# Peptides against a protein of PDB entry 6B4E: the designs that were tried, part 53

Target 1, 295 residues: chain A of PDB entry 6B4E
Amino acid sequence: TNFDKISKMFWHYKDKIAQIKQDIVLPIKKADVNVRNLLSRHKRKINPKFGQLTNSNQQLFKIQNELTQLINDTKGDSLAYHWILNFIAKAVVHQAETEVRVKPESALPLGKLTLYLLVQFPELQELFMARLVKKCPFVIGFTCEIDTEKGRQNMGWKRNNENKWEDNTSYDERMGGILSLFAIITRLQLPQEFITTTSHPFPIALSWHILARICNTPLNLITNTHFVILGSWWDAAAVQFLQAYGNQASKLLILIGEELTSRMAEKKYVGAARLRILLEAWQNNNMESFPEMSP

## One batch from the design tools (peptide; aimed at target 1 A212 N216 E259 R263)

Design b2_p24_7_s3 (made by RFdiffusion4, then SolubleMPNN; from b2_p24_7, 12 letters changed)
Fold by OpenDDE base, seed 2:
Structure b2_p24_7_s3 (fold): chain B 295 residues (1-295), chain A 24 residues (1-24)
Amino acid sequence: as target 1 above (295 residues)
Amino acid sequence: SKEEELKKLLEELEKKLEELEKQL
């Protein structure tokens, strides 16, 4: 694992967030009133769609079509188009932070919708990844110290209006929710309409990188959150990961489930205990995945 | 050390991943 490369990638996306603010968000505030009104209307129509997702493919396809039309309506103005995509990127990540954190299985319909949009609108990919990395650096296997304010900020910790850090449980759950979404995206197949014409924008190999990079992370930087997000990843993608890479996947799952947890046993992390339970369930041929969506 | 062993194993797995990606 080249940590310098990972750090460069992390800072690239941090810079991208700053660029988005400067080049997309701020300029729209000064745009023509008609453009602002259009975007306001579209925002109001788009935002509820993510909450309308169910475990139904029929409902998913309906929402995909509706969002596609709404996004296409903005393509005539490049700035408006990028603004609406950035809004969608933020909304998807927000949905992961709020809904997926409490209902992990909701990552499946959200992930399917997101993957569809990422393929249909390629400009969404950088906007979405930048938002993911800002909120949850674990998606690229980045870790830094959290004993400093800057370190906590880099790792996506939030402060409230009283300048207090969020509690550990809230942080863990948010990271787990975001990582669940990303994990789902990496293990999903492309929609049939794209499978022959487009490469997967965030393939299953990115899950491999997450696991490998965490395993290579210095032990002094490993926290309970690392185990929580590994558990979230496991629930979301372990079955499909094993299907993709077979025996090599098994070795990596053993590394995170057995070796990494054993090395950190003295810390008595709750997340590590859960990951051990997941490993044991797998060893007993009881590995579970999220239920498939209904037709 | 256990850490060195883990690093070697991960390097081997990364090489195997690259091979697998070419096959998929």
Scores: peptide ipSAE 0.049, ipTM 0.698, DockQ to the pose 0.365
OpenDDE base, seeds 1, 3, 4, 5: peptide ipSAE 0.032, 0.047, 0.032, 0.032; ipTM 0.673, 0.687, 0.659, 0.666; seeds 3, 4 fail the geometry check

Design b2_p24_7_s4 (made by RFdiffusion4, then SolubleMPNN; from b2_p24_7, 11 letters changed)
Fold by OpenDDE base, seed 2:
Structure b2_p24_7_s4 (fold): chain B 295 residues (1-295), chain A 24 residues (1-24)
Amino acid sequence: as target 1 above (295 residues)
Amino acid sequence: SREEELQKLLKELEEELKKLEEEL
């Protein structure tokens, strides 16, 4: 079944996270002092770069070049190279959880940077996807029950230092931020220098999978979060999704905006109400997208 | 049922998408 396949994908990436810890993170702690010092310096230089992004393509290109140089400095040691890429994967997702969460349009420059890095450094792709699925299983359309501790953990819920679960609003916003970033990546075109030589690592078809899989999710597993992330996806990618798939895209947007919201009307989810508003705006020929970046 | 109709529609859309991807 399609659900079995999704579950297998989910657990594949969970296993990948464990592998990364064993094969990359832990070994570096035992590496020679020179390697550890190099990575510490690079970490300190790389981390601020994500916060330096603006709506300027010029600034984006500058940061791309700086990060490329810093990453290339580690290629002489395979373990160091994979460690720095794993760090970048974590940093990008963290930026989505913090900045994109409160300013969704910031997903555009972050997504462009991330897509560039994913193409420039292909080994980043599995590291990044594993981190995304761990933090936000919605990126592959995975859903499970959250009535158990394990279920909540699988769906990316966090506990604080007092072992209390995060509040629903915090979880919803965090998932929305991560999903916005992923949605942007799926709808972006490859940089011009890569279009003829490389396939898109996370193409728009992955957005299709998210929407379709959510529509097929058993209704008893659908929560407010599902509608929140669908709304986040809509703001990030709906325009480009319609351009890519035309009438089929329209049908799917109607399914999530009208049919899914109607089926869950008794729950009175705030996220569902917002999604309905987005649908109505589209029906009135007023679908909005994020502002384009300046030169 | 409404649920069966939705599942049928989704299956059809997936098949159509596959065809579109093959044409690209």
Scores: peptide ipSAE 0.111, ipTM 0.768, DockQ to the pose 0.326
OpenDDE base, seeds 1, 3, 4, 5: peptide ipSAE 0.085, 0.109, 0.034, 0.040; ipTM 0.738, 0.766, 0.709, 0.652

Design b2_p24_8 (made by RFdiffusion4)
Pose (drawn by RFdiffusion4):
Structure b2_p24_8 (pose): chain A 295 residues (1-295), chain P 24 residues (1-24)
Amino acid sequence: as target 1 above (295 residues)
Amino acid sequence: AEVEEEMEEIEELIEKLEEEKEEE
């Protein structure tokens, strides 16, 4: 892995976040009354819909249809359309760092909803990817030191209610939840309305990049967070990763489960212990996936 | 192409780790 190229990719998405603020977010303050009214009302109607998802496919379709109508209502104004898509991208990532953090299997319905929106409204793709990378750089394999304040900001760290950094557990759980959503998206087939006509925007190869880049990361930059997101990724996508790459995926899963954990054993990382358990469960023919969605 | 390059690098890393174990 050429980590200079990974850094260039990271800063490309960081620049995109700045461009979104300059060209989408700030100009909306100057939009006409009709646009402001529509966006104010629609953002209130959109916000709770992500938490209304359940394990039921029928409920997923209902929410997809409600959101599709609300988004289509904004297409008469390119700026309002891009603003509501940016709002949705932020809301989906926030849902991943809150609800998926507590309930990892909720990444499956949220991933299906997000993938549907990503192909129904393609302008969402760049907005969503930039948001993921800004909030969880592990999705592209970016890692930098966190000894400095700027490094902590680069890696997606947050502060609590007193300018102190959130504890390591809070950060690790957030990163797992965000990366779990992206991992679901990479292993989902497109919905039937698009599977016959459209290329998957974030395919399974992106999962290969995450694993390979963590395995190629200098060991002095590895933390408990790398093991936690790999465990979250495993729960969300290891079964389909093997279906896609076979013996090659097996070699990579062994590398992360046996070798990456062994080389960092002295650190006694909690996430490394769980990744070893996942490796042993697979070796005992008991690899799990999230239960498929109910009707 | 990039996935193939990463596969080669992972194979080389695994061979290197096996050699270190044989030396021990």

Design b2_p24_8_s1 (made by RFdiffusion4, then SolubleMPNN; from b2_p24_8, 12 letters changed)
Fold by OpenDDE base, seed 4:
Structure b2_p24_8_s1 (fold): chain B 295 residues (1-295), chain A 24 residues (1-24)
Amino acid sequence: as target 1 above (295 residues)
Amino acid sequence: SEIKKLEEELDKLIEELEKEKELE
């Protein structure tokens, strides 16, 4: 693992966030009133759609079509188009932080929707990844120290209005929710309409990178959160990961489930304990995945 | 090609972990 490369990638996306603010968000505030009104209307229509997802493919397709139409309505103005995509990127991540964190299986329909949009609107890919990395650097296997304020900020920790850091449980759950979504996206097949014409924008190999990079992370930087997000990843993608890489996947799962947890046993992390339970379940031929969506 | 790279990465990781165990 080349951590310098990962760091460069991390800061690339941090810079992208700043760029988005300067080039997309701020300019729209000064845009023509008609454009602003259009975007306001579209925002109001788009935002509820993510909460309308169910474990139904029919409902998913309906929402996909509705969002596609709404996004296409903005293509006449490049700035408006990018603004809407950025809004969607933020909304999806927000949904992961709020809904997926408490109901991990909801990542499946959300992930399917997101993957569809990422393929339909390629410009969303960079916007979405930038938002993911900002909120949850674990998606690219980035870890830094959290002993400093800047370090905590870089790792996605939030402060409230009283300048108090969020509690550990809240942070862990948010990170788990976001990573669940990303994990799902990496293990999903492209929709049939795209499978022959488009490559997967965030393929299963990215899950490999997450696991490998965490395993290679200096132990002094490993926290309970690392194990929490590994558990979230496991629930979301372990079955498909094994299908993709076979014996090599098994080795890596053992590394995170047994070796990494053992090395950190003295810390008695609750996330590590859960990960061991997941490993044991797998060893007992009881690895579970999220339920498939209904037709 | 991608799988090969991933396998190589895994092998290196395993080797590193094994070395660390030997030092303990």
Scores: peptide ipSAE 0.037, ipTM 0.641, DockQ to the pose 0.439
OpenDDE base, seeds 1, 2, 3, 5: peptide ipSAE 0.027, 0.031, 0.037, 0.038; ipTM 0.611, 0.614, 0.645, 0.630; seed 5 fails the geometry check

Design b2_p24_8_s2 (made by RFdiffusion4, then SolubleMPNN; from b2_p24_8, 11 letters changed)
Fold by OpenDDE base, seed 4:
Structure b2_p24_8_s2 (fold): chain B 295 residues (1-295), chain A 24 residues (1-24)
Amino acid sequence: as target 1 above (295 residues)
Amino acid sequence: SEIEELEKELNEKIEKIEKEKELE
């Protein structure tokens, strides 16, 4: 693991967030009133769609079509188009922070929708990844110290209006929710209509990177959150990960489930305990995956 | 290939861990 490379990637996306604000968000505020009105209308129509997802593929396809049309309506203005995609990127991540956080299995329909949009609208990919990295650096296996304010900010910690950091549980759950979504995206197959025309924008290899990079992270930087997000990843993608990489996947799962947890046993992290339970379940041939969506 | 690189990374980690265990 080249941590310098990972750090460079992290800051690349941080810079991208700044660029998005400068080149997309701020300019649109000064755009023609008609454009602003259009975007306001579209925003109002788009935002509820993510909450309308169910365990139904039919409902998913309906929402995909509706969103596709709404996004296409903005293509006549490049700035408007990028603005709406950035809005979608933010909305998806927000959904992960709220809904997936409390209902991890909801990551599946959300992930399917997101993957579809990422392929249908390639410009969404960088916008989405930038937002993910900002909110949850774990998606690229980035970790830094959280002993400083800047370190905490870099790792996605939030402060309230009173300048108080969010509680550990809230942070852990948010990170878990976001990571669950990303994990799902990495393990999903492309929709049939895209399989022969495009490559997967966020393939299962990215899950490998997450796990490997965490395993290679200095132990003094490993926190309960690392184990929480590993558990979230496990629930979301472990089955498919094993299918993809076979014996090598097994080795990596053992590394995170047994070796990493053992090395950190003195900390008595709750997340680590859960991960051990997941490992044991797997060893007992009881590895579970999220339920498949209905037709 | 990307897969080969990933496998290499994993193997290096495994080897390191195994070596550490042997020293205990």
Scores: peptide ipSAE 0.065, ipTM 0.681, DockQ to the pose 0.615
OpenDDE base, seeds 1, 2, 3, 5: peptide ipSAE 0.033, 0.033, 0.035, 0.050; ipTM 0.634, 0.634, 0.635, 0.662; seed 2 fails the geometry check

Design b2_p24_8_s3 (made by RFdiffusion4, then SolubleMPNN; from b2_p24_8, 10 letters changed)
Fold by OpenDDE base, seed 3:
Structure b2_p24_8_s3 (fold): chain B 295 residues (1-295), chain A 24 residues (1-24)
Amino acid sequence: as target 1 above (295 residues)
Amino acid sequence: SEIEELEKELDELIEKLKKEKELE
């Protein structure tokens, strides 16, 4: 693991966020009133769609079509188009922070929708990844110290209006929600209509990188959050990960489930305990995955 | 291949972890 490379990638996306604000968000505020009104209307229509997802593929397809139409309506203006995609990127991540956080299985329909949009609108990919890294740097296996304010900020910690950091549980759950979404995306197959024409924008190999990079992270930087997000990843993608990489996947699962948890046993992290339970379930041939969506 | 690269990465990780354990 080249940590310098990971760090560079992290800062690349942080810079991208700044660039998005400068080149997309701020310019729209100065755009023609008609464009602003259009985007406001579209925003209001788009935002509820993510919450309308269910375990139904039929509902998913309906929402896909509706969003596709709404996004296509903006293509006549490049700035408007990029703005709406950036909005969608933010909305998807927000949905992961809120809904997936409390209902992890909701990551599946959300992930399917997101993957569809990422392929249908390639410009969304960089916008989405930048937002993911900003909110949850674990998606690229980045970890830094959280002993400083800047370190906590870099790792996606939030402060309230009183400048107080969010509680550990809230942070862990948010990170878990976001990571669940990303994990799902990495393990999903492309929609049938794209399989032969497009490569997967965030393939299962990215899950490998997450796990490997966390395992390579200095132990002094490993926190309960690392185990929480590994558990979230496990629920979301472990079955498919094993299918993809077989014995090598198994080795890596053992590394995170047994070796990493053992090395950190003295910390008595709740997340680590859960991960160990997941490992044991797997060892007893009881590895579970999210239920498949209904027609 | 992609899998070979991943395997190499895993091997390196395993070796690193072994070394760290020996130093502890």
Scores: peptide ipSAE 0.125, ipTM 0.732, DockQ to the pose 0.393
OpenDDE base, seeds 1, 2, 4, 5: peptide ipSAE 0.122, 0.025, 0.121, 0.123; ipTM 0.732, 0.600, 0.732, 0.731

Design b2_p24_8_s4 (made by RFdiffusion4, then SolubleMPNN; from b2_p24_8, 12 letters changed)
Fold by OpenDDE base, seed 2:
Structure b2_p24_8_s4 (fold): chain B 295 residues (1-295), chain A 24 residues (1-24)
Amino acid sequence: as target 1 above (295 residues)
Amino acid sequence: SEIEELEKELDELLEKIRKEKELE
């Protein structure tokens, strides 16, 4: 694992966030009133759609179509188009931080919707990845120290209005929610209409990188959060990961479930204990996946 | 191929871990 490369990737996306603000978000504030009104209306229509997802594929398809129409309405203005996609990227990640956080299986319909949008609107891909890395650097296997304010900020820690850091549980749950969504996206197949024409924008190999990079992270930087997000990943994608890479996948699962947990046993991390339970369940041929969606 | 690169990375990781354990 080349950590310098990972670091460069991390900062690339941090720079992308800054670029988005300068080139997309701020300019819209000075745009024509008609454009601003259009975007305001569309924002209000788009935002609730993510909360309308259920375990129904029929409902998913309905929402996909509605969002597609709303996004297409902005294509006449490039700036407006990119603004609405950036809004969607932020909204999806926010949904992961709130809904998926408390109901991990909700990542499946959200992930399906997101993957559809990523393929339908390729310009969303960089916007979405930048937002993911900013909010949850674990999606690219990036880790830094959190002993400094800057380190905590880089790792996605939030402060409230009183400048107080969020509690550890809140951080862990948010990271788990975001990682669950990303894991789901990596293990989903493209919609049937895109399979022959488009490559997967965030393929299962990205899950491989997450696991491998975490396993190769200096032990002094490993925290409970690492184990929490690994557990979230496991629930979301372990079955499909094994299907994709077979014996090699098994080796990685053993590394995170047995080796990494054992090496960190002295810390008595709650997340590590849960991951050990997941490993044992797998060893007993009881690996579970999220329920499939209904027609 | 992509999978070969991933396997190589895994092998290197396993070797690293093995060496670290020997030093502990």
Scores: peptide ipSAE 0.346, ipTM 0.856, DockQ to the pose 0.423
OpenDDE base, seeds 1, 3, 4, 5: peptide ipSAE 0.343, 0.340, 0.329, 0.325; ipTM 0.858, 0.852, 0.848, 0.847

## One batch from the design tools (peptide; aimed at target 1 H209 N216 L252)

Design b2_p25_2_s3 (made by RFdiffusion4, then SolubleMPNN; its pose is not in this set)
Fold by OpenDDE base, seed 4:
Structure b2_p25_2_s3 (fold): chain B 295 residues (1-295), chain A 25 residues (1-25)
Amino acid sequence: as target 1 above (295 residues)
Amino acid sequence: MEEEEKEKELKKFQEELDKLLEKYS
């Protein structure tokens, strides 16, 4: 694991967020009234779509088509197009922070929708990844100390209106929700219409990097959150990860489930205990995945 | 080309895995 590379990636996306604000978000506020009105209408139509997802593929396809049409309506203006994609990126991550947080299996339809959009609209990829890294650096295996204000900010901790940090449970759950979504995306197959013409934008290899980078993280930087997001990842992608990498995957799962948890046993992390349970379930040939979506 | 890239990836993963196994031995 090259930590310098990971750090460079992290800061690249942090810079990208600043660039998005400067080049996309702020300019639209000064754009023509017709453009602003268009985007306002589209925003209102797009936002509820993510909450309309169910475990139905039929419903998924309907929403995919509706969103595709709405996004295509903005292509006549490059700035408007990028603005709407950035809005979607933010909305998807927000959905992970709120809905997936409390209902992890909802990551599957959300992930399918997101993957479709990422392939259909390639410009969404950098916008989405930047938002993910800002909110949940774990998606690229980045970790820093959280005993400083800057460290907490870098790791995606939020403050309320009174400038008070969110509680540990809230942070853990948000990180778990976002990581669940990303894990799902990495393990999904491309839609049939793209499988022969397009490479997967966020392939299963990115899951490998998450796990391996966490295993390589200095133990003094490992927190309960690391185990929480590993558990979230496990529920979302462990089955498919094993299918993809076989024996290598097994060894890495044992490393995170057995070895890493053992090294951190003195901390008595609740997340680590849960991960141990997941490992034991796997060892008993009872590894579960999210249910497949209905037709 | 895709198969070669996959093989290269697997080799890289094996090397990384070996280092991890050593770390936790």
Scores: peptide ipSAE 0.484, ipTM 0.890, DockQ to the pose 0.857
OpenDDE base, seeds 1, 2, 3, 5: peptide ipSAE 0.484, 0.481, 0.481, 0.481; ipTM 0.893, 0.889, 0.890, 0.890

Design b2_p25_2_s4 (made by RFdiffusion4, then SolubleMPNN; its pose is not in this set)
Fold by OpenDDE base, seed 1:
Structure b2_p25_2_s4 (fold): chain B 295 residues (1-295), chain A 25 residues (1-25)
Amino acid sequence: as target 1 above (295 residues)
Amino acid sequence: MEKEEQEKKEKEFLKELEELLKEYS
């Protein structure tokens, strides 16, 4: 694992977030009143759509069509178009931080919707990845120390209004929610209409990178959060990962489930204990995936 | 082209896995 490359990638997306603020978010505040009104109306219509997702494909397709129309209405103004895509990127990640956090299986419909939008609107890809990396650097296998305020900030820790850091449980669950969404996206097949015309923007290979990079992370930087997000990834994508890479996937799952947990046993991380349970379930031919969506 | 790219990635993953297995042995 080339940690310098990962670090460069991390900072690339951090810079992208700054650019988005300067080039998209701030300029729109000074835009024509008609543009601002359009975006305000669209924001109000778009925001509730993510919460309207269910385990129904029919409902998914309805929401896909509605969002497609709303986004297309902004294409006449490049700034407005990029602003609405950035809004969507933020909204999707926020949904992962809140809903997926408490109901991991909700990542499936959210992931399907997100993947559709990422393919339909390619400009969303960079905006979405930048937001993911900012909120959850684990999606690219980036880790730094959290003994400093800057380190915690880089790893996506939040402060409340009293300038107090969020508790460890809240951070772990939030990271797990975001990673579940990303894991789902990486293991989903493209919608039928895109399979022959477009490559997958975030393929299953990115899941390989997450696991391998965590295995290569210096042990002094490994925390309970690493095991929590690995468990979240496992629930979301382990079955499909095994299907994609076969015996090689199996070896990597054993590395994270057995070897990495064993090396960190002295820490008695709750996340590590859960990951070992998932490994044992798999060894007993009881690996579970999220339920498939209804027609 | 897609198959060739996939094969290249798989070879890279295999090499990475071998290095990991060696480290954890």
Scores: peptide ipSAE 0.332, ipTM 0.840, DockQ to the pose 0.841
OpenDDE base, seeds 2, 3, 4, 5: peptide ipSAE 0.059, 0.041, 0.072, 0.050; ipTM 0.638, 0.556, 0.699, 0.685; seeds 2, 4 fail the geometry check

Design b2_p25_3 (made by RFdiffusion4)
Pose (drawn by RFdiffusion4):
Structure b2_p25_3 (pose): chain A 295 residues (1-295), chain P 25 residues (1-25)
Amino acid sequence: as target 1 above (295 residues)
Amino acid sequence: PEFQEEQLEEDLEIAEEELEELNFP
């Protein structure tokens, strides 16, 4: 892995976040009353819909249809359309860092909803990827030191209600929740409406990149967070990763489960212990996936 | 469809290339 290229990719998405602020978010303050009214009303109607998802496919379709109508209502104005897509991208990532953090299997319905929106509204793809990379750089394998305040900001750290950094547990759980959503998206087949006509925008090769880049990361930059997101990724995608790459995926899963954990054993990282348990469960023919969605 | 086969071949090719670059103890 050429980590200079990974850094260039990271800063490309960081620049995209700045461009979104300059060209989409700030100009909306100057939009006409019809646009402001529509966006104010629609953002209220959109916000709770992500939490209304359940394990039921019928409910997923209902929410997809409701959101498709609301987004289509904004298409008459390119700026309003891009603003509401940016709002949705932020809301989906926030849902991942809150609800998926507490209930990891809720990443499956949320991932299906997001993937559907990503192909129904393709302008969402760049907005969503930039948001993921800004909030969880592990999705592209970016890691930097967090001894400095700027390094902490680069890696997606947040502050609590007194300018102190959130505790390590809060950060690790957020990162696992966000990365779990991206991991579900990479292993999902497209919905039937698009599977016959469209390339998957974030395919399973992106999961290979995450694993390979963590395994190639200098060991002095590895933290408990790397093991936590790998465990979250495993729960969301290891079964399909093996289906995609076979013995090569097996070699990579062994590398992360046996070798990466062993080389960092003195740190006694909690996430490394769980990743070893997941490796042993697979070796005992008991690899799990989230239960498939109900009707 | 053909485009899905091409995408699958590209994914596999990328994985084979990066497999050669992996670090092993």

Design b2_p25_3_s1 (made by RFdiffusion4, then SolubleMPNN; from b2_p25_3, 14 letters changed)
Fold by OpenDDE base, seed 4:
Structure b2_p25_3_s1 (fold): chain B 295 residues (1-295), chain A 25 residues (1-25)
Amino acid sequence: as target 1 above (295 residues)
Amino acid sequence: TEFQQQQRQQDLQEAEEMFKELVVD
């Protein structure tokens, strides 16, 4: 693992967030009233769509079509188009932080929708990845110390208006929710209409990078959150990961489930205990995946 | 599926190489 490369990627996306604010978000604030009104209407129509997802492919396709139309309505103005995509990127990540956090299996319909949009609107890819890395650096296997305020900020910790950090449970759950969504996206097949013409924008290899980079992370930087997000990843993608990489996947799952948890046993991390349970379930031929969506 | 197949083969090769270089401290 080249940690310099990972760090460079992390800061690239941090810079991208700043660029998005300067070049997309702020300029719209002073755009003409017609553009602002258009985007306001579209925002109100788009925002509820993510919460309307169910375990139904029929409902998914309906929402895909509705969102596609709403996004296409903005293409006449490049700034408006990029603004609406950035809004969508933020909304999807927010949905992961709130709903997927408490209902991990909801990552599947959300991930399918997101993957469709990422392929249909390629400009969404950088916007979405930048938002993911800002909120959950674990998606690229980035880890830094959290002994400083800057370190916590870099790792996506939030502070309230009273400058109080969020509690550990809240942070862990948010990271787990975001990571679940990303894991799902990496293991999904492209929609049939794209599979022969487009490469997967966030392929299963990115899941490999997450696991491998965590395994190579210095042990003094490993926290309960690492195990929580590994557990979230496991629920979301372990079955498909094994299908993709076979024996190599198996070895890597053993490394995270057995070796990494054993090395950190003295810490008594609750996330590590859960990950060991997942490993044991797999060893007993009882590895589960999220249920497939209905037609 | 052609693009997916090609990407998968590349990913498999990369995974094998990455695993050989994996270090757990």
Scores: peptide ipSAE 0.141, ipTM 0.760, DockQ to the pose 0.737
OpenDDE base, seeds 1, 2, 3, 5: peptide ipSAE 0.027, 0.037, 0.040, 0.034; ipTM 0.580, 0.666, 0.664, 0.619; seed 3 fails the geometry check

